# Ledger of designs, part 7: peptides against a protein of PDB entry 4Y8H

Target 1, 222 residues: chain A of PDB entry 4Y8H
Amino acid sequence: TTIVGVKFNNGVVIAADTRSTQGPIVADKNCAKLHRISPKIWCAGAGTAADTEAVTQLIGSNIELHSLYTSREPRVVSALQMLKQHLFKYQGHIGAYLIVAGVDPTGSHLFSIHAHGSTDVGYYLSLGSGSLAAMAVLESHWKQDLTKEEAIKLASDAIQAGIWNDLGSGSNVDVCVMEIGKDAEYLRNYLTPNVREEKQKSYKFPRGTTAVLKESIVNICD

## One batch from the design tools (peptide; made by RFdiffusion4, then SolubleMPNN)

Design b1_p25_2_s2
Fold by OpenDDE base, seed 3:
Parts: C-alpha cells; structure tokens; sequence
Structure b1_p25_2_s2 (fold): chain B 222 residues (1-222), chain A 25 residues (1-25)
C-alpha cells in the first residue's frame, strides 16, 4: 500500500493506490483505500484492509452521532481523538495505519495515526509499504503555498512512485480533495496507468491445433 | 427527530448509489 496526504493553500488532498495483496498474491487490483468518516473528513488506510475499513466505519458512525448530539459540524481533531483512543485500547492488535484529513470550521487538517494509537502532524505525509518511494517524491517537490492543482499532481506523483517501486502497491490512483468552503471531491480511479493493452495474439487456439501423434490403450489387469 | 431521519435517508441513498456503482463495474 501507498497512501499520502498533502496540504495546499485552501485545503488538503489525500491519495492512495488500489492494490490489495495476500502475501505474494494480488487479491484485488482495484480496492478502495479512501474511506469517508464524514462528508468533509476522509481517511486513507494501510495495514489490514478489514481493520482499516471496520475502524473508519465505527468512528464514522460515532462522529455522525456526536455531530447530531452537539448540533455542530464534526471536527478532524474529534475523529483523530476517537481513532487514537480506539486503537490504543487494542494495544496495536488492530492493524490500522491511517492518514486522516479534512476541513472543518477551524480550517484544513492533516494527521497520521499508527496502530498503537500514536499520532503525527505534517504538511505532507506518507504511510504503507510504498511510503519511502512516496516520501522521496514529496521531499523533492513539496513547497509552501501549493495550489489545489499542484497538490493533486504532487499526491498523484507520490502514489505513482509507490505503484512503480513497491511490490505491495499497484494499479490505479484514487484521490480525495477537501477544500475549505466546498464539498469533498472524491476522484475514484483519477489515474489508471496500468490498463492492459489488447494482446497481438490470442492464446485461444482452434480445436485440433495440437495433433495426436500416438495413442496407447493399457488394460489394467487386477 | 426529523434530522436523524433525514441523515439516515441520506446514508441509505449513498449506500444504494455505492452498491449500484459496484454492481455496474
């Protein structure tokens, strides 16, 4: 997995690859690793796919209830605290590594969470097996005061570095853009760089292509 | 409350749209 988050002048972008693996096997070529916690708070997940999905759904449901109870838009720091407390309760046994991003009435936010419940803050972040490949791109090309378009490009280039250089990453790039004062823009399969071209020749040979050279009948005597 | 019913209806509509998109893919 390669997941990234990048802050820009008026918001935050997160991106992910779409490969799921079971050891050396590609289990899914087009899995979704971007999860909605609330309309304007999204999460990218690495680690155990079932744990990332279950944790983000649980916190999403609790954030919805909290928003209704308080009559307020949910805050990214509230989602961060709920995720942190849940993961810490299970002492790292829930294999969820998350980049949490969003916009709320206090501005744009970008955080990471590790399975034991530690949290980090940054202007750009990467997690997963492809995180070093992604971070090499981020460290080389990140600057202050990025535009929306520059941040989408930088995040997409960082995910592609994971796709090309990490065995655990592959296929497509998913993007979610959260800009202050706008709805979240979820761009499923924003890039599809690994579409298989049509083969020049078919492996479906006509019947009779392999000639029978010899037949032998053996009586199995009891 | 009317707000809870509207939120639940929106959640069901999103789930139905996601299921329809997954079935069309």
Amino acid sequence: as target 1 above (222 residues)
Amino acid sequence: SAKLEEALRRREAVRAAEAAAAAAA
Scores: peptide ipSAE 0.000, ipTM 0.217, DockQ to the pose 0.018
Fold by OpenDDE base, seed 4:
Structure b1_p25_2_s2 (fold): chain B 222 residues (1-222), chain A 25 residues (1-25)
Amino acid sequence: as target 1 above (222 residues)
Amino acid sequence: SAKLEEALRRREAVRAAEAAAAAAA
């Protein structure tokens, strides 16, 4: 997995690859690693896919209830605190590594959280097996006061670095853009760099192309 | 292939947006 978050002048972007793996097997070529906690708070998940989905759904439900109770739009820091407390309670047994991002009445926010409940803050973040490949791009090209378009490009380039250089990452780039004063823009399969082209030639041969040299029928039933 | 056509369309849209952003800068 490669997941990234990048702050820009008026919001935050998160991005992810779409490969799911089970050991050496590509289990899914187009899994969704971007999860909605609330309409304007999204996260990218790395680690155990079931754990990332379950924890984000649980906190999503709790943050909705909290929003209704307080009559306020949910805050990214509230979601972060709920996630932190939940993950810490389970002492890393929930294998969720998250980049949590969003916009709220206090502004735009970008955080990371690890399975043991530690949290970080930054202008750009990467997690997952492809995080070093992504971070090489982020460290090389990040600047202050990014535009929305520059941040989307930077995030997408960082995910592509994971796709090309990390075995655990691949297929497509998903993006979610959270801009202040706008609805969240979820760009599923924003880039699809690994679309298989149609084969120009058929490898179906007519019957008889390979000569039968010998045939034997063996009854294996006693 | 509908999948390839969709992928190409998305790629062109991204390139057009990047080109427009670069021209406006």
Scores: peptide ipSAE 0.000, ipTM 0.145, DockQ to the pose 0.016
Fold by OpenDDE base, seed 5:
Structure b1_p25_2_s2 (fold): chain B 222 residues (1-222), chain A 25 residues (1-25)
Amino acid sequence: as target 1 above (222 residues)
Amino acid sequence: SAKLEEALRRREAVRAAEAAAAAAA
């Protein structure tokens, strides 16, 4: 997995690859690793896919209830705290590594969470097996005051670095853009760099190439 | 998948535009 988050001048972008693996096998070529916690708070998940999905759904439900109870828009820091406390309680046995991002009435936010419940904050972050490949791109090209378009490009380039260089990453780039004062823009399959081309050669022999040497008709019903 | 077909069409359109730009240059 390669997941990234990048802050820009008016919001935050997260991106992910779409490969799911089971050991050496590609289990899913188009897995969704971007999860909605709330309308304007999204996360990217690495680690155990079931754990990332389950924990984000649980916290998403609790954030919705909290938002209804308080009559307030949910805050990214509230989601962060709930995720952190939940993961810490299970002492890393929930294999969820998350980049949590969003916009709320306090502004735009970008955080990371590790399975043991440690948290970090940054202007750009990467997690997963492709994180080093992604970070090489981020460290080389990140600047302050990125535009939305520059941030989407940077995030997508960082995911592509994971796709090309990490065995655990592949297929497509998913993006979610959370801009202040706008709805979240979920760009599923924003890039599809691994579309299979048509086969140049066919090993399909014409009918009759193999002679029938013997035919037998057997009645199976007595 | 309709999304895959759209992505293929976009890729073909980009290649066609690049080829047209290269032929016009």
Scores: peptide ipSAE 0.000, ipTM 0.179, DockQ to the pose 0.015
Fold by OpenDDE base, seed 2:
Structure b1_p25_2_s2 (fold): chain B 222 residues (1-222), chain A 25 residues (1-25)
Amino acid sequence: as target 1 above (222 residues)
Amino acid sequence: SAKLEEALRRREAVRAAEAAAAAAA
């Protein structure tokens, strides 16, 4: 997995690859690793796919209830706190590594959460097996005061670095853009760099292409 | 997304070409 988050001047973008693996097996070529916690708070998940999905759904439900109870828009820091406390409670046994991002009445936010419940903050973050490949791109091209378009490009380029250089990453780039004062823009399969091209030739040969060298008929019924 | 739909169309075209090649064979 390669997941990234990048802050820009008026919001935050998260992106992910779409490969799911089971050891050496590609289980899914086009899995969704971007999860909605609330309309304007999204999460990218690395680690155990079931754990990332389950924990984000659980916190999403509790954030909705909390929002209704308080008559307030959900805050990214509230989601962060709920996620980290839940993960810490399970002492890393919930294999969820998350980049949590969003916009709320306090502004735009980008955080990471590790399975043991530690949290980090940054202007750009990467997690997963492809995180080093992604970080090489981020460190090379990140600047302050990114535009939305520059941040989408940077995040997408960082995910592509994971796709090309990490065995655990592959297929497509998913993006979610959360800009202040706008709805979240979920760009499923924003890039599809691994679409198979049309085959120029068939590998099907006419019948009889393989010569029969010997035939034997054995009666197995006595 | 439009990108997903385009990707699906390309995959279907590849499958159709493979099927046509299979039928011609």
Scores: peptide ipSAE 0.000, ipTM 0.150, DockQ to the pose 0.017

Design b1_p25_2_s4
Fold by OpenDDE base, seed 3:
Structure b1_p25_2_s4 (fold): chain B 222 residues (1-222), chain A 25 residues (1-25)
Amino acid sequence: as target 1 above (222 residues)
Amino acid sequence: SAALEERLARVAAVAAAEAAAAAAA
């Protein structure tokens, strides 16, 4: 997994790859790693897919109740605090590593959360197995006062670095843009760089070729 | 349901803590 967040002059962008893996196997080529906590607060998840989904749904539901009870738009720091307390309660047994971003009446925010409930803040962040490849791009090209377009490009370039250099990352780039005073813009499959071209040659197997119903790759250690 | 009431009570407690923090700021 490669997930990133980038602040820009009027908001925040998050991006993710779309590969899901189960050990050495690509389980899904087009999984969603961007989760909506609220209309203007989104999260990118790395770690255990079930845990990232479950925790973001739980906090999303609690944030909705909080918003209804308080009669106010939810704050990113409230979502962060709820996530932190939940993850800390489980002492890292919930395998969720999150980039939490959004806009609220106090401005634009970008945070990270680790599985044990530690939190960080930054103008740009990366998490997951591709985080080093993404961070190399971010550190090289990040500047103050990014435009929306520059931030989307930078986030997308950082995800592509993960796609190309990390085995755990791949397929497409998903993006979510949260700009102050606007609705969140969720760009599912914003980039699809790995579209399989039509095979120029149809390898028709000879009539009577038995379909391989199951393939198992066994690593034989010598 | 009792589970919903417990969730609402937790949400109310967070809201009260945030209101207190905002009043102290």
Scores: peptide ipSAE 0.024, ipTM 0.527, DockQ to the pose 0.016; fails the geometry check
Fold by OpenDDE base, seed 2:
Structure b1_p25_2_s4 (fold): chain B 222 residues (1-222), chain A 25 residues (1-25)
Amino acid sequence: as target 1 above (222 residues)
Amino acid sequence: SAALEERLARVAAVAAAEAAAAAAA
């Protein structure tokens, strides 16, 4: 997995690859790793796919109830705290590594969470097996005051670095853009760089292509 | 259900913590 988050001048972008693996096997070529916690708060998940999905759904449900109870729009820091407390309670046994991002009445936010409940803050972040490949791109090309378009490009280039260089990453790039004053823009399969072309040759050969070198008939009935 | 009550209690605790943090800021 390669997941990234990048802050820009008016919001935050997250991106992910779409490969799911079971050991050496590609289980799914087009897995969705971007999860909605609330309309304007999304996360990217690495680690155990079932755990990332289940924990984000649980916190999403609790954030909805919190929003209703407080009569307020959900805050990214509230989601961060709830995720952190839940993951810490399970002492790293929930294999969820998350980049949590969003917009709320206080602005745009980008955080990471590890399975034991530690949290980081940054202008750009990467997690997963492809995180080093992604971080090499981020460290090389990140600048302050990114535009929306520059941030989408940077995040997509960082995910592609994971796709090309990490065995655990592959297929497509998914993007979610959360801009202040707008709805979240979920761009499923924003890039599809691994589309299989039509095969130039058929594996269907005419009958008789293989020569019969020897034939033997054995009678099995006495 | 007990599960719903526990969830509502967690929501209330988070709301109280946020109110306290906002008062301290």
Scores: peptide ipSAE 0.000, ipTM 0.188, DockQ to the pose 0.016
Fold by OpenDDE base, seed 5:
Structure b1_p25_2_s4 (fold): chain B 222 residues (1-222), chain A 25 residues (1-25)
Amino acid sequence: as target 1 above (222 residues)
Amino acid sequence: SAALEERLARVAAVAAAEAAAAAAA
């Protein structure tokens, strides 16, 4: 898995690859790793897919209750606190690594959460098996005051670095953009870099290209 | 259900912590 988050001038973008693996096997080529906690708060999940999904659904339901209870829009820090407390309670037995991002009345936010409940904050973040490849791109090309378009490009380039260099990452790039004052824009399969082009060369050889040197019919049934 | 009550209690605790933080700011 490769997941990234990038802050820009008026919001935050998260992106993920779409490969799911079971050991050496590609189980799914188009797994959704971006999860909605609330309309304007999304996360990207790495680690155990079942744990990331279960945790994000639980916190999403609790954030909805919290929003109703407080009569206010959900805050990213509230989701962060609920996730942190839940993961810490299980002391890393829940294999969920999350990038949590969103917009709320206090602005745009980007956080990471590790399975043991530690949290980081940054302008750009990467997690998963492809995180080092993604971080090399982020560190090389990140600047202050990114536009929305520059941030989407940077996040997508960072995910592609994971796709190309990490065996655990692959297939497509999903993106979610959360801009202040707008609805969240979920771009499923924003890039599909592994779509096989049509084979330019025909592998149909004319009959007789290979000489039949010997033919033997063996009856295997007595 | 007891499970729903526990969830509501956790939600209320987070809301109270946020209110306390806002009052201290």
Scores: peptide ipSAE 0.076, ipTM 0.686, DockQ to the pose 0.016; fails the geometry check
Fold by OpenDDE base, seed 4:
Structure b1_p25_2_s4 (fold): chain B 222 residues (1-222), chain A 25 residues (1-25)
Amino acid sequence: as target 1 above (222 residues)
Amino acid sequence: SAALEERLARVAAVAAAEAAAAAAA
């Protein structure tokens, strides 16, 4: 898995690869690793797919209830706190590594959470088996005041670095863009780098393209 | 950019196909 988050001037982008592996086998080529916690708060999951999904669904439900109770739009820090408390309670037995990002009335936010409930904050983050390859791209090309388009490109380039250099990462790039004052834009299969281009050459050769150099008729009936 | 628009069109096509598959199930 390769997951990344990148802050830009007016929001945050998260991206993920779509390979799921079961040991040495590619189990799924188009696994969704981006999960909606709330309309404007999304996460990318690495580790055990079932754990990441279950945790994010639980916190999503709890955030909805919290929003109703508080009469407030969901906050990324509230989701972070709920995730942190949940993962810490299980002391790393839940194999969930998350990049949590979103927009709320307080602005744009990008966090990471490890399985033990430790949290980090940054302008760019990467997790998963491809995280080092992704981070090499992020460190090389990140700048302050990224545009939306630059951040999408940077995140996508970082995921592609994971796809190309990590056996645990592959297939497509999913992207979710959370911009202040807009709806979240979930870009499923934003890049499909492994789609075989239609072979420009037709391999349908007309009959007779291979010259018959010799023909022998053997009568098998005496 | 034209490249971004083409990518968005691909995403929309995938989303429509996924929605159609989900509705058929």
Scores: peptide ipSAE 0.000, ipTM 0.262, DockQ to the pose 0.022

Design b1_p25_4_s3 (from b1_p25_4, 8 letters changed)
Fold by OpenDDE base, seed 3:
Structure b1_p25_4_s3 (fold): chain B 222 residues (1-222), chain A 25 residues (1-25)
Amino acid sequence: as target 1 above (222 residues)
Amino acid sequence: AAAAAAAAALAAQRAAVRAAASRGR
């Protein structure tokens, strides 16, 4: 998995690859690793796919209830706190590594969470097996005051570094853009750089291509 | 023509996901 988050001047972008793996096996070529916690708060998940999905759904539900109870738009720091407390309670046994990002009435936010419940803050972040490949791109090209377009490009280039160089990453780039004062823009398969070309020839050979060398009829019943 | 149809289908799917995200269901 390669997941990234990048802050820009008016919001935050998160991106992910779309490969799911089971050891050496590609289980899914086009899985979704971007999860909605709330309309304007999204996360990218690495680690155990079931845990990333289940924990984000649980916190998403609790954030909705909290928003209703408080009569307030959900805050990214509230989602962060709920996620970290939940993960810490399970002492890293919930294998969720998350980049949590969003916009709220306090501005744009980008955080990471590890399975043991530690949390980091950054202007750019990467997690997963492709995180080093992604971070090499981020460290080389990140600057302050990125535009939306520059941040989408940088995040997409960082995910592509994971797609090309990490065995655990592949297929497509998913993007979610969260801009202040706008709805979240979920860009499923924003890039599809691994579309298989049409096969130049059919593997269906004409009948008779394999010659029958011998035929024998054996009666098995006396 | 196939690339334009795939781009239009992807744009329609993006519009449907945007419409689902905006409708709070």
Scores: peptide ipSAE 0.015, ipTM 0.271, DockQ to the pose 0.018
Fold by OpenDDE base, seed 1:
Structure b1_p25_4_s3 (fold): chain B 222 residues (1-222), chain A 25 residues (1-25)
Amino acid sequence: as target 1 above (222 residues)
Amino acid sequence: AAAAAAAAALAAQRAAVRAAASRGR
């Protein structure tokens, strides 16, 4: 997995690859690793796919309840705190590694969370087996005051570095853009750089293409 | 069974929070 988050001048972008693996096996070529916690708070998940989905749905449900109780829009820091406390309670047995990002009435936010409940803050972040490949691109090309378009490009280039160089990453780039004062823009399959070309030849041979050149009957009974 | 009980508890909590939020408007 390669997941990234990048802050820009008016918001945050997250991106992910679409390969799911089971050890050396590609289980899914086009899985979704971007999860909605709330309308304007999204996360990217690495680690155990079931745990990333289940924990984000659980916290998404509790964030909705908290929003209704407080009569306030959901905050990224509330989601962060709920996620880290839940993950810490399970002592890393919930295999969720998350980049949590969003916009709220306090601004734009980007965080990471590890399965043991540690949390980091940054202007750009990467997680998963492709994180070093992604980080090499981020460290090389990140600048302050990125535009929306520059941040989407940087995030997608960082995911592509994981797609090309990490065995655990592959297929497509998914993007979610969260801009202040706008709805979240979920760009499923924003890039599809691994579309297999149409097969140049048919492998369907006519019946009888392989002629019988020799036949021999061997008696196996004495 | 535990997932169904958790979903039912969450649904009841959602109904209670919605009812509390409707009383404060």
Scores: peptide ipSAE 0.000, ipTM 0.221, DockQ to the pose 0.017
Fold by OpenDDE base, seed 2:
Structure b1_p25_4_s3 (fold): chain B 222 residues (1-222), chain A 25 residues (1-25)
Amino acid sequence: as target 1 above (222 residues)
Amino acid sequence: AAAAAAAAALAAQRAAVRAAASRGR
């Protein structure tokens, strides 16, 4: 998996690859690794796919209840705190490594969470088996005061570095853009660089392509 | 037939998302 987050002047972008693996096997070529916690708070997940989905759904439900109870829009720091406390309670046995990002009444936020419940903050972040390939692109091309378009490009280029160089990453780039004062823009399959071309040949051969060299009829019943 | 229909639906969805992303630039 390769997941990234990048802050820009008026918001935050997250991106992910779309390969799911079971050891050496590609289980899914087009899985969704971007999860909605709330309308304006999204998460990218690495590690165990079931754990990343289940923990983000659980916290999403609890954030909705908290929002209703407080009569306030959900905050990214509230989602961060709920996620880290839940993951810490399970001592790293919930295999979720998350990039949590969003916009709220306090501005734009970008955080990472590890399975043991540690948390980091940054202007750009990468996680998963492709994180070093992604970080090489981020460290080379990140600057302050990124535009929305520059941040989408940078995040997409960082995911592509994971697609090309990490065995655990592949297929497509998914993007979610969270800009202040706008709805979240979920760009499923924003890039699809691995579309298979039409097969030049059929695997169905005409009858008689293999010559019969010998035939023998054996009676099994006397 | 179902795998071909799923591949065509995914190709159409990919084309629609690319066209939407190109209109927002």
Scores: peptide ipSAE 0.019, ipTM 0.272, DockQ to the pose 0.022
Fold by OpenDDE base, seed 4:
Structure b1_p25_4_s3 (fold): chain B 222 residues (1-222), chain A 25 residues (1-25)
Amino acid sequence: as target 1 above (222 residues)
Amino acid sequence: AAAAAAAAALAAQRAAVRAAASRGR
């Protein structure tokens, strides 16, 4: 997995690859690793796919209840706190590694969470097996005051570094853009650099293409 | 014809997912 988050001047972008693996097996070529916690708070998940989905759904539900109870729009720091407390309670046995990002009435936010419940903050972040490939691109091309378009490009290039250089990453780039004062823009399969070309030949042969060279009928009844 | 239909179905599904993601009122 390669997941990234990048802050820009008026918001935050997260991106992910679409490969799911089971050891040496590609289980899914086009899985979704971007999860909605709330309308304007999204996360990218690495680690155990079931745990990333389940924990984000659980916290998403609790964030909705908290929003209703407080009569306030959900905050990224509230999602961060709920996620970290839940993950810490399970001492890393919930295999969720998350980049949590969003916009709220306090601004734009980008955080990471590890399975043991540690949390980081940054202007750019990467997680998963492709994180070093992604970080090499981020460290080379990140600058202060990125535009939306520059941040989408940077995040997409960082995911592509994982797609090309990490065995655990592949297929497509998914993007979610969260800009202040706008709805979240979920760009499923934003880039699809691994579309399989049509096969130039049909490998269907008619019956009889393999000649019968010898036949023997054995009577097994006397 | 079947490969073009699968590519068109995938493009239509991508357009529908983009349209559904933009309709999240």
Scores: peptide ipSAE 0.022, ipTM 0.269, DockQ to the pose 0.020

